# Peptides against a protein of PDB entry 6B4E, part 46

Target 1, 295 residues: chain A of PDB entry 6B4E
Amino acid sequence: TNFDKISKMFWHYKDKIAQIKQDIVLPIKKADVNVRNLLSRHKRKINPKFGQLTNSNQQLFKIQNELTQLINDTKGDSLAYHWILNFIAKAVVHQAETEVRVKPESALPLGKLTLYLLVQFPELQELFMARLVKKCPFVIGFTCEIDTEKGRQNMGWKRNNENKWEDNTSYDERMGGILSLFAIITRLQLPQEFITTTSHPFPIALSWHILARICNTPLNLITNTHFVILGSWWDAAAVQFLQAYGNQASKLLILIGEELTSRMAEKKYVGAARLRILLEAWQNNNMESFPEMSP

## One batch from the design tools (peptide; made by RFdiffusion4, then SolubleMPNN)

Design b1_p12_8_s4 (from b1_p12_8, 9 letters changed)
Fold by OpenDDE base, seed 2:
Structure b1_p12_8_s4 (fold): chain B 295 residues (1-295), chain A 12 residues (1-12)
Amino acid sequence: as target 1 above (295 residues)
Amino acid sequence: MNPILEWLKDPF
């Protein structure tokens, strides 16, 4: 693992967030009133769509079509188009932080929708990844110290209005929710209409990177959160990961489930205990995945 | 640096 490369990637996306603010968000405030009104209307229509997802493919397809139309309505103005995509990127991540956090299986319909949009609107990819990395650096396997204010900020910790850090449980759950969504996206196949014409924007290889990079992270930087997100990843993608990489996948699952947990046993992390249970379930031929969506 | 993955082959 080349940590310098990972760090460069992390800071690249941090810079992208700043760029998005400067080049997209701020300029639109000075845009023509008609454009601003259009975007305001579209924002109101788009925002509830992510919460309207169910375990139904029919409902998914309906929402896909509705969002596609709403996004296409903005293509006449490049700035408006990029603004609406950035809004969508933020909304999807927010949905992961709120809904997927408490109901991990909801990552499946959300991930399918997101993957569809990422393929239909390629400009969404950088916007989405930048938002993901800002909120959950674990998606690229980045870790830094959290014993400093800057370190916590870099790792996506939030402060409230009283300048107090969020509690550990809240942070863990948010990171787990975001990581679940990303894991799902990486393990999903492209929709049938795209599978022969388009490459997957965030393929299963990115799941490999997450696991490998965490395994190679200095042990003094490993926290309960690392195990929580590994558990979230496991629930979301372990079955498909094994299908993709076979024996190599098995080795990596053993590394995170057995070796990494054992090395950190003295910490008695709750997340590590859960990951150990997941490993044991797999060893007993009881590895589960999220339920598939209805036809 | 944690050498935990040194025994893994590159799957790509």
Scores: peptide ipSAE 0.018, ipTM 0.629, DockQ to the pose 0.085
Fold by OpenDDE base, seed 5:
Structure b1_p12_8_s4 (fold): chain B 295 residues (1-295), chain A 12 residues (1-12)
Amino acid sequence: as target 1 above (295 residues)
Amino acid sequence: MNPILEWLKDPF
């Protein structure tokens, strides 16, 4: 693991967020009133769609079509198009922070929708990844110290209006929700219409990177959150990860479930205890995955 | 650094 490379990637996406603000978000405020009105109407229509997902593929396809039409309506203005994609990127991550965090299996329909949009609208990919890295650096295996305000900010900790940090449980749950979504995206197959013409934008290899980079992280930087997000990843993607990489996947699951938890045993992290339970379930041929969606 | 993966073959 090259940590310098990971750090450079982290800061690249931090810079991208700043660029998005300067080049997309702020300029649209000065755009023509008709463009602003269009985007306002579209925002109101788009925002509830992510919460309307269910375990139904039929409902998923309906929402995909509706969002596709709404996005296409903005293509006549490049700035408007990029603005709506950035809004979608933010909305998807927000849905992971709020809904997926309390119902992890909801990551499956959300992930399918997101993957479809990422392929259908390639410009969404950088916008989405930048938002993911800002909110949950674990998606690229980045970790830094959280003993400083800057460190906490870098790791995606939030402050309220009174400048108070969120509690540990809230942070852990948000990170778990975002990571669940990303894990699902990495393990999904491309829709049939794209499989022969397009490469997967966030393939299962990125799950490998997450696990490997966490395993190689200095132990003094490993927290309960690391184990929480590993558990979230496990529920979301472990079955498909084993299918993809076979014996190599097995080795890596043992590394996180046995070796990493053992090295951190003195900390008595609740997240680590859960990860050991998941390991034991797997060893007993009882590895569970999210249920498939209905037709 | 925690070099746990030194012995793991990189499939990439």
Scores: peptide ipSAE 0.017, ipTM 0.637, DockQ to the pose 0.068
Fold by OpenDDE base, seed 3:
Structure b1_p12_8_s4 (fold): chain B 295 residues (1-295), chain A 12 residues (1-12)
Amino acid sequence: as target 1 above (295 residues)
Amino acid sequence: MNPILEWLKDPF
């Protein structure tokens, strides 16, 4: 693991967020009133769609079509188009922070929708990754210290209006929700219409990078959150990861489930305890995945 | 660097 490369990637996306603000978000506030009104209407139509997802593929396809139409309506204006995509990127991550956090299996329909949009609208990819890295640096295997204000900010910790940090449980759950979504995206097959013509924008190899980079992280930087997000990843993608990489996948699962948890046993992290339970379930031939969606 | 991965082959 090259940590310098990971750090460069992290800061690249931090810079991208700043660039998005300067080149997309702020300019649209000064745009023509007709453009602003169009985007306001589209925002109101788009925002509820993510909460309308169910375990139904039929409902998914309906929402995909509706969003596709709404996004296509903005393509005549490059700034408007990029603004809508940035809005979608933020909305998807927000849905992971709120809904997936409390119902992890909801990551599956959300991930399918997101993957479809990422392929259909390639300009969404950098916008989405930048938002993910800002909110949950674990998606690229980045970790820094959290004993400073800047460190906590870099790792996606939030403060309330009174400048009080969120509680550890809230942070852990949010990170788990976001990571679940990303894990799902990495393990999904492309929609049938794209399989022969398009490469996967966030392939299963990115899940490998997450696990390997966490295993190589200095132990003094490993927290309960690392184990929580590994457990979230496990529920979301472990079955498909094993299918993709076979014995190498097994080795990596043992590394996180047994070796990493053992190295950190003195900390008595609740996330580590859960990860051990997942490992034991696998060893007993009881590895579970999220249920497949209905027709 | 965490020595745990010394025995793991990187497929990439």
Scores: peptide ipSAE 0.019, ipTM 0.626, DockQ to the pose 0.064
Fold by OpenDDE base, seed 4:
Structure b1_p12_8_s4 (fold): chain B 295 residues (1-295), chain A 12 residues (1-12)
Amino acid sequence: as target 1 above (295 residues)
Amino acid sequence: MNPILEWLKDPF
């Protein structure tokens, strides 16, 4: 694992967030009233769509079409177009932080919707990835120390209005939710209409990178959160990961489930205990996946 | 055979 490369990638996306603010978010405040009104109306229509997702492909397709229309309405103005995509990127990640954290299987419809939008609107890809890395650096396998204020900020820890850090459980759950979404996206097949014309923007290889980079992370930087997000990834993608990489996937699952948990056993991390249970379930031919969506 | 499998190795 090249940690310098990972660090450069992390800071690239941190810079991208600053750029988005400067080049998209702030300028739109000075745009003409018609553009601002359009975006305000579209924002109000888009926001509830993510909460309308169910385990139904029919409902998914409806929402995909509605969002596609709403986004296309902005293409006449490049700034408006990028603004609405950035809004969607933020909304999707927020949905992962709030809904997926409590109902992990909801990552499947959300991931399908997101993947569709990422392919349909390629400019969303950098906006979305920047938001993901800002909120959950684990998606690129980045880890730093969290014993400093800056380290916590870099790892996506939030402060409340009183400048108090969020509790460990809240952080773990948010990271798990975001990673579940990303894991789902990496293991999904492209929609049928794109499979022959487009490359997958976030392929299953990125799941390999997450696992491998965590395994190679210095043990003194490994926390309960690492095991929580590995468990979230496992629920979301382990079955499809095994299908994709076969024996190599199996080796990596054993490495995270057995070797990494054993190396950290003295810490008695709850997340590690759960990951061990997932490993044991797999060893007993009882690996579970999220239920497939209905027609 | 997926060419990706040829360069996969153990992460440790």
Scores: peptide ipSAE 0.017, ipTM 0.622, DockQ to the pose 0.078

## One batch from the design tools (peptide; made by RFdiffusion4, then SolubleMPNN)

Design b2_p13_1_s1 (from b2_p13_1, 9 letters changed)
Fold by OpenDDE base, seed 1:
Structure b2_p13_1_s1 (fold): chain B 295 residues (1-295), chain A 13 residues (1-13)
Amino acid sequence: as target 1 above (295 residues)
Amino acid sequence: MEKVEKEAEEALS
């Protein structure tokens, strides 16, 4: 693993966030009142759609169509278009932090919707990835020390209104929710209408990168959160990952489930214990996946 | 595939 490359990628997306603020968010505040009103109306219509997702493909397709129309309404103004996509990127990640956090299986419909939008509107890809990396650097296998304020900020830790860091459980759960969404996206097939015309923007190989990079991360940087997000990834994508890479996938699952947990046993991380349970379930031919969506 | 294989080798070493 080339960690210098990963660091460069991390900072690329951090810079992208700053660029988005400078070039998209701030300029809209000074835009024509009609444009601002349009975007405000669209924001209000778009935001509820993510909460309307169910385990139904029929409902998914309805929402996809509705969002497509709403986004297309902004294409006449490049700035407005990018603003609405950035809003969607933020909203999707927020949904992962809130809904997926408490109901991991909800990542499936959310992931399907997100993947559709990423392909339908390619400009969303960089906006979404930047938001993901900002909120959850684990999506690219980035890790840094968290013994400094800057380190914690880089790893997506939040402070409350009293300038107190969020508790470890809250952080772990948020990271798990975001990572679950990303994991789902990586293991989903492209919608049928795009398979022959477009490559997958975030393919299953990115799941491989997450696992491999965490396995190669210096042990002194490994925390409970790493195991929590690996567990979240496991629930979201392990079955499909095994289908994709076969024996090589098995080796990597053993590395994270057995070897990495063993190396960190002295820490007695709760996340590691859970990951060990997942490994054992797999070894007993009881690996579970999220339920498939209904027609 | 090549990148994935390389990372696999590194992770397994």
Scores: peptide ipSAE 0.028, ipTM 0.728, DockQ to the pose 0.126; fails the geometry check
Fold by OpenDDE base, seed 4:
Structure b2_p13_1_s1 (fold): chain B 295 residues (1-295), chain A 13 residues (1-13)
Amino acid sequence: as target 1 above (295 residues)
Amino acid sequence: MEKVEKEAEEALS
């Protein structure tokens, strides 16, 4: 693992966030009133759509079509188009932080929707990835120390209005939620209409990178959160990961489930204990995946 | 695929 490259990628996306603010968000505030009104209306229509997702593919397709229409309505103005996509990127990540964290299986419909949008609107990809990395650097396997203010900020820790850090449980759950979504996206097949014409924007290989990079992370930087997000990833993608890479996948699952947990045993991380349970379930031929969506 | 394989090797070492 080349950690210098990972760091460069991390900071690239940090810069992208700043660029988005400068070139998309701020300019819209000075845009024509008609454009601002359009975007305001669209924002209000788009925002509730993510909460309307269910375990139904029929409902998913309905929402996909509705969002597609709403986004297409903005294409006549490049700035408006990018603003809507950035809004969607933020909304999707927010949904992962709030809903997926408490109901991990909700990552499946959300992931399907997101993947569809990422393919349908390629400009969403960089916007979405930048938001993901900002909120959850684990998605690219980035880790730094969190014993400093800057380190915590880099790792996506939030402070409240009183400058108090969020509690560990809240952080772990948020990271788990975001990682669950990303994991789902990586293991989903492209919609049928795109399979022959488009490559997967965030393929299963990115899951491999997450696991491998965590395994190669210096042990002194490994925290409970690492195990929490690995557990979240496992629930979301382990079955499909094994299908994709076979024996090589098995080796990597053993590395995270057995070797990494063993090396960190003295820390008695709750997340590590859960990951061990997942490993044992797999060893007993009881690996579970999220239930498939209904027609 | 090559990149993934390399990273896998590194993780296993």
Scores: peptide ipSAE 0.029, ipTM 0.730, DockQ to the pose 0.129; fails the geometry check
Fold by OpenDDE base, seed 3:
Structure b2_p13_1_s1 (fold): chain B 295 residues (1-295), chain A 13 residues (1-13)
Amino acid sequence: as target 1 above (295 residues)
Amino acid sequence: MEKVEKEAEEALS
């Protein structure tokens, strides 16, 4: 693993976030009142859609169509179009932080919706990835020390209004929620209308990168959060990962489930204990995946 | 896939 390249990628997306603020968010605040009003109305219509997702494909398709129409209404103004896509990127990640963290299986409908939008609107891809890396750098296998304020900020830790860090449990759950969403996206097939004409924007190979990079991370940087997000990834994508890469996938699952947990046993991480349980379930031919959505 | 293979080799070594 070339950690210098990963670091460069991390900072690329950090710079992208700054660019988005400068080139998209701030200019809209100074835009024509009609444009601002349009975007405000669209924002109000779009925001509740993510919470309306269920385990129904029919409901998913309805929401996809509604969002597609709302986004298309902004294409006549490039700045407005990019603003609404950036809003969607933020909203999707927020939904992962709030809903998916408490109901991991909700990542499936959210991931299907997100993948559809990423393909339908390619400009969303960089906006979404930048937001993911900012909020959860684990999605690219980036890790740094959290002994400093800057280190914690880089790893996506939040502070409240009193400048107090969030508790470890809250951070772990948020990271798990975001990682679950990303894992789902990587293992989903493209929608039928795109499968023959478009390449997958975030293919399952990116899941491989996450696992491999974590396995190669210096042990002194490994925390409970790493095991929590690996467990979240496992629930979301392990079955499909095995289907995609066969024996090589199996070796990597054993590496994270057995070898990495054993190396860190002295820490007695709760996340590591859970990952061991998942490994044991797999060894007993009881690996589970999220339930498929209904028609 | 070359990149993935390289990372796999490094992780498994």
Scores: peptide ipSAE 0.027, ipTM 0.725, DockQ to the pose 0.126; fails the geometry check
Fold by OpenDDE base, seed 5:
Structure b2_p13_1_s1 (fold): chain B 295 residues (1-295), chain A 13 residues (1-13)
Amino acid sequence: as target 1 above (295 residues)
Amino acid sequence: MEKVEKEAEEALS
């Protein structure tokens, strides 16, 4: 694992966030009133769509079509188009932070929707990845110390208006929710209409990177959160990961489930204990996955 | 593991 490369990638996306603010978010405030009104209306229509997802593929397709139309309505103005995509990127991640964190299986319909949009609107990919890395650096296997304010900020910790950090449980759950979404996206197949024309924007190999990079992270930087997000990943993608990489996947699952947890046993992390339970379930041929969506 | 990770990175680049 080249951690310098990972760090460069992390800061690339941090810079991208700043660039988005300067080049997309702020300029739109000075745009024509008709454009601003259009975007305001579209924002109001788009925002509730993510919460309208269910375990139904029919409902998913309906929402996909509605969002596609709303996004296409902005294509006449490049700034408006990028603004609405950035809004969608933020909204998807927010949905992961709020809904997926409490109902992990909801990552499946959200992930399917997101993957569709990422392929349909390629400009969304960089916007989405930047938002993911900002909110949850674990998606690229980045870790830094959290003993400093800057370190905590870099790792996506939030502060309230009184500069009080969020509690550990809240942070763990948010990270788990975001990681669940990303894990689902990496293990989903492209929709049939795109398979022959488009490469997967965030393929299963990115799940490999997450696991491998965490395993290679200096042990003094490993926290309970690492095990929490590994558990979230496991629930979301372990079955499909094994299908994709076979014996090599098995080795990596053993590495995170047995070796990494053993190395950190003295810390008695709750997340690590759960990960061991998941490993044991797999060893007993009882690995579970999220239920498939209904037709 | 390291080899596979490197290969994956190369494929994605």
Scores: peptide ipSAE 0.022, ipTM 0.696, DockQ to the pose 0.480

Design b2_p13_1_s2 (from b2_p13_1, 7 letters changed)
Fold by OpenDDE base, seed 4:
Structure b2_p13_1_s2 (fold): chain B 295 residues (1-295), chain A 13 residues (1-13)
Amino acid sequence: as target 1 above (295 residues)
Amino acid sequence: DEEVEQEAWKALE
């Protein structure tokens, strides 16, 4: 694992976030009143859509179409278009932090919607990835020390209005939610209409990267959160990961489920215990995936 | 597993 490369990637996206603020978010405040009004109306229509997802493909397609129309309405103005995509990127990640956090299986419809949008609107890809890396660096296998305020900030820790850090459980759950979404995206097939015309923007190989990079992370940097997000990933993508890489996937699952947990056994991490349970379930031929969506 | 690690390295390069 080239950790220098990962670090550079991390900071690239951190810089991208700053750039987005300067080049997209702030300029809109000075834009024509008609543009601002349009975007205000659109964000109000768009934001509820993510919460309207169910396990129904019919509902998914409806929302896809509605969002597509709303986004297309902004294409006449490049700044407005990028602004609305950035808003969507933020909204999707927020949905992962809130809803997927408490209901992991909701990552499936959200992931399908997101993947559709990422392919339909390629400019969303960098915006979305930047937001993901900012909020959950685990998506690229980045880890740093959290002994400093800057380290915690880099790893996506939040402070409340009183400048107090969020509790460990809240952080773990948020990271798990975001990673669940990303994991789902990596293991989903492209929508049928795109399968012959484009490549997958965030393919299953990125799941491989996550697992491998975590396995190669110095043990002194491994926390309970690492195991929590691995468990979240497992629920979201392990079945499809095995289908994709076969024996190599199996070896990697054993590495994270057995070897990594064993090396950290003295810490008695709750996340590690759960991951071991998942490993055992797999060994007993009881590996489960999220249920498929209904028509 | 050394093989997986090596393959992982290749995938990351």
Scores: peptide ipSAE 0.036, ipTM 0.714, DockQ to the pose 0.149
Fold by OpenDDE base, seed 2:
Structure b2_p13_1_s2 (fold): chain B 295 residues (1-295), chain A 13 residues (1-13)
Amino acid sequence: as target 1 above (295 residues)
Amino acid sequence: DEEVEQEAWKALE
């Protein structure tokens, strides 16, 4: 694992967040009143769509079409277009932090919607990835120390208005929710209309990177959160990961489920205990996946 | 297992 490369990628996206604020978010505040009004209306229409997802593909397609039309309405103004995509990126991640956090299987319809939008609107890809890395650096396998304020901030920890850090459980659950969404996206097939014309923007190989990079992370930096997000990833993508890489996938699952948990056994992490349960279920030919969506 | 880890890493990353 090239940790220098990972660090460079991490800071690239941190810089991207700053750039988005400077070049997209702030300028729109000074834009023409008609543009601002358009974006305000569209924001209000777009935001509830993510919560309207169900386990129905029919409902998914409806929402996809509605969002596509709303986004296309902004293409006449490049700044407006990028602003609405950035809004969508933030909204999707927020949905992962709230809904997916409490209902992991909701990652499937959300992931399908997100993947469709990422392919339909390629400019969303960098905006979305920047937001993901800022909120959950685990999506690129980045880890740093959290014994400093800066370290915690880099790893996506939040502070309240009283400057108090969020509790460990809240952080773990948020990271798990975001990682679940990303894992789902990596293991989904492109919609049929795009398979022959477009490459997958976040392919299953990115799941491989997450697992491998965590396995190579110095043990003194491994926390309960690492095991929590690995468990979230497992629920979301382990079945499809095995289908994609076969024996090589199996080796990596054993590394995270057996070897990594064993090395950290003295810490008695709850997340590690859950990951061992998932490993045992797999060993007993009882690996579960999220249910497929209805027509 | 360092060997398994190394093999897995070399294969896909």
Scores: peptide ipSAE 0.036, ipTM 0.714, DockQ to the pose 0.101; fails the geometry check
Fold by OpenDDE base, seed 5:
Structure b2_p13_1_s2 (fold): chain B 295 residues (1-295), chain A 13 residues (1-13)
Amino acid sequence: as target 1 above (295 residues)
Amino acid sequence: DEEVEQEAWKALE
């Protein structure tokens, strides 16, 4: 694992967030009133769509079509188009932080929707990844110390208006929700209409990166959160990961489930205990996956 | 398995 490369990638996306604010968010405030009104209306229509997802593919396709139309309406103005995509990127991540956090299986319809949009609108890819890395650096296997304020900020910890850090449980759950979404995206097949014409923007190999990079992370930087997000990943993608990489996947699952948990046993992390249970379930031929969506 | 571990730690990413 090249940690310097990972760090450079992390800061690339941090810089991208700053660029988005400067080049997209702030300029739109000076845009023509008609453009601003259009975007305001579109924002109001788009925002509730993510909460309207269910375990139904029919409902998913309906929402995909509605969002596609709304986004296409902005293509006449490049700034407006990028603004609406950035809004969508933020909204998707927010949905992961709130709904997926408490209902992990909701990552499946959200992930399907997101993957569709990422392929349909390629400019969303960089915007979405920047938002993911900012909120949950674990998606690229980045870890730093959290003993400093800057370190906590880099790892996506939030402060309230009183400058108080969020609770550990809140942070763990948010990270788990975001990671669940990303894991789902990596293990999904492209929609049928794109399979022959487009490469997967965030393929299953990115799940491999997450696991390998966490395993190679210095042990003094490993926290309960690492095990929580690994457990979230496991629920979301372990079955498909095994299907994709076979014996090599098994090696990594054993590495995170057995070796990493054993090395950190003295910490008695709750997340590690759960991951151990998941490993044992797999060893007993009882690995579970999220249920498939209905027609 | 030590061999599996060594291989996994060196896995491509």
Scores: peptide ipSAE 0.034, ipTM 0.713, DockQ to the pose 0.079
Fold by OpenDDE base, seed 3:
Structure b2_p13_1_s2 (fold): chain B 295 residues (1-295), chain A 13 residues (1-13)
Amino acid sequence: as target 1 above (295 residues)
Amino acid sequence: DEEVEQEAWKALE
């Protein structure tokens, strides 16, 4: 693991967020009134769509089609198009922070929708990744100290209006929700219409990166959150990860489930205890995945 | 982790 490269990647996306604000978000405020009105109407139509997802593929396809039409309506203006994609990127991550946080299995329909949009609209990929890294640096295996205000900010901690940090449980759950979504995306197959013509934008190899980089992280930087997001990843992608990499996957799962938890046993992290339970379930030939969606 | 570095898929890190 090259931590210098990971840090460079992290700061690249932090810079990208600043660039998005400067080049997309702020300029649209000065755009023609008709464009602003169009985007206002579209965001009101788009925003509730993510919450309308169910375990139904039929409902998924309906929402995919509706969003496709709404996004296509903006293609006549490049700035408007990029603005709406940035809005979607933010909305998807927000849905992970709120709904997936409390119902992890909802990551599956949300991930399918997101992957479809990422392939259908390639410009969404950089916007989405930048938002993910900002909100949850764990998606690229980045970790820094959180004993400073800047460190906490870099790791995606939020403050309320009174400048009070969110509680540990809230942070852990949000990170778990976001990581669940990303994990699902990495393990999903491309939609049938794209399999032969397009490469997967966020392939299963990125899950390998997450696990390997966390295993190589200095132990003094490992927190309960690391184990929470590993557990979230496990629920979302462990079965498919084993299918993809076989024996190599098994070794890595043992490293996170047994070795890493053992090294941190003195901390008595609740997240680590849960990860041990997942490991034991696997050892008993009872590894579970999210249920498949209905027609 | 030394064990991770010894794995065949080290290039994926």
Scores: peptide ipSAE 0.032, ipTM 0.715, DockQ to the pose 0.111

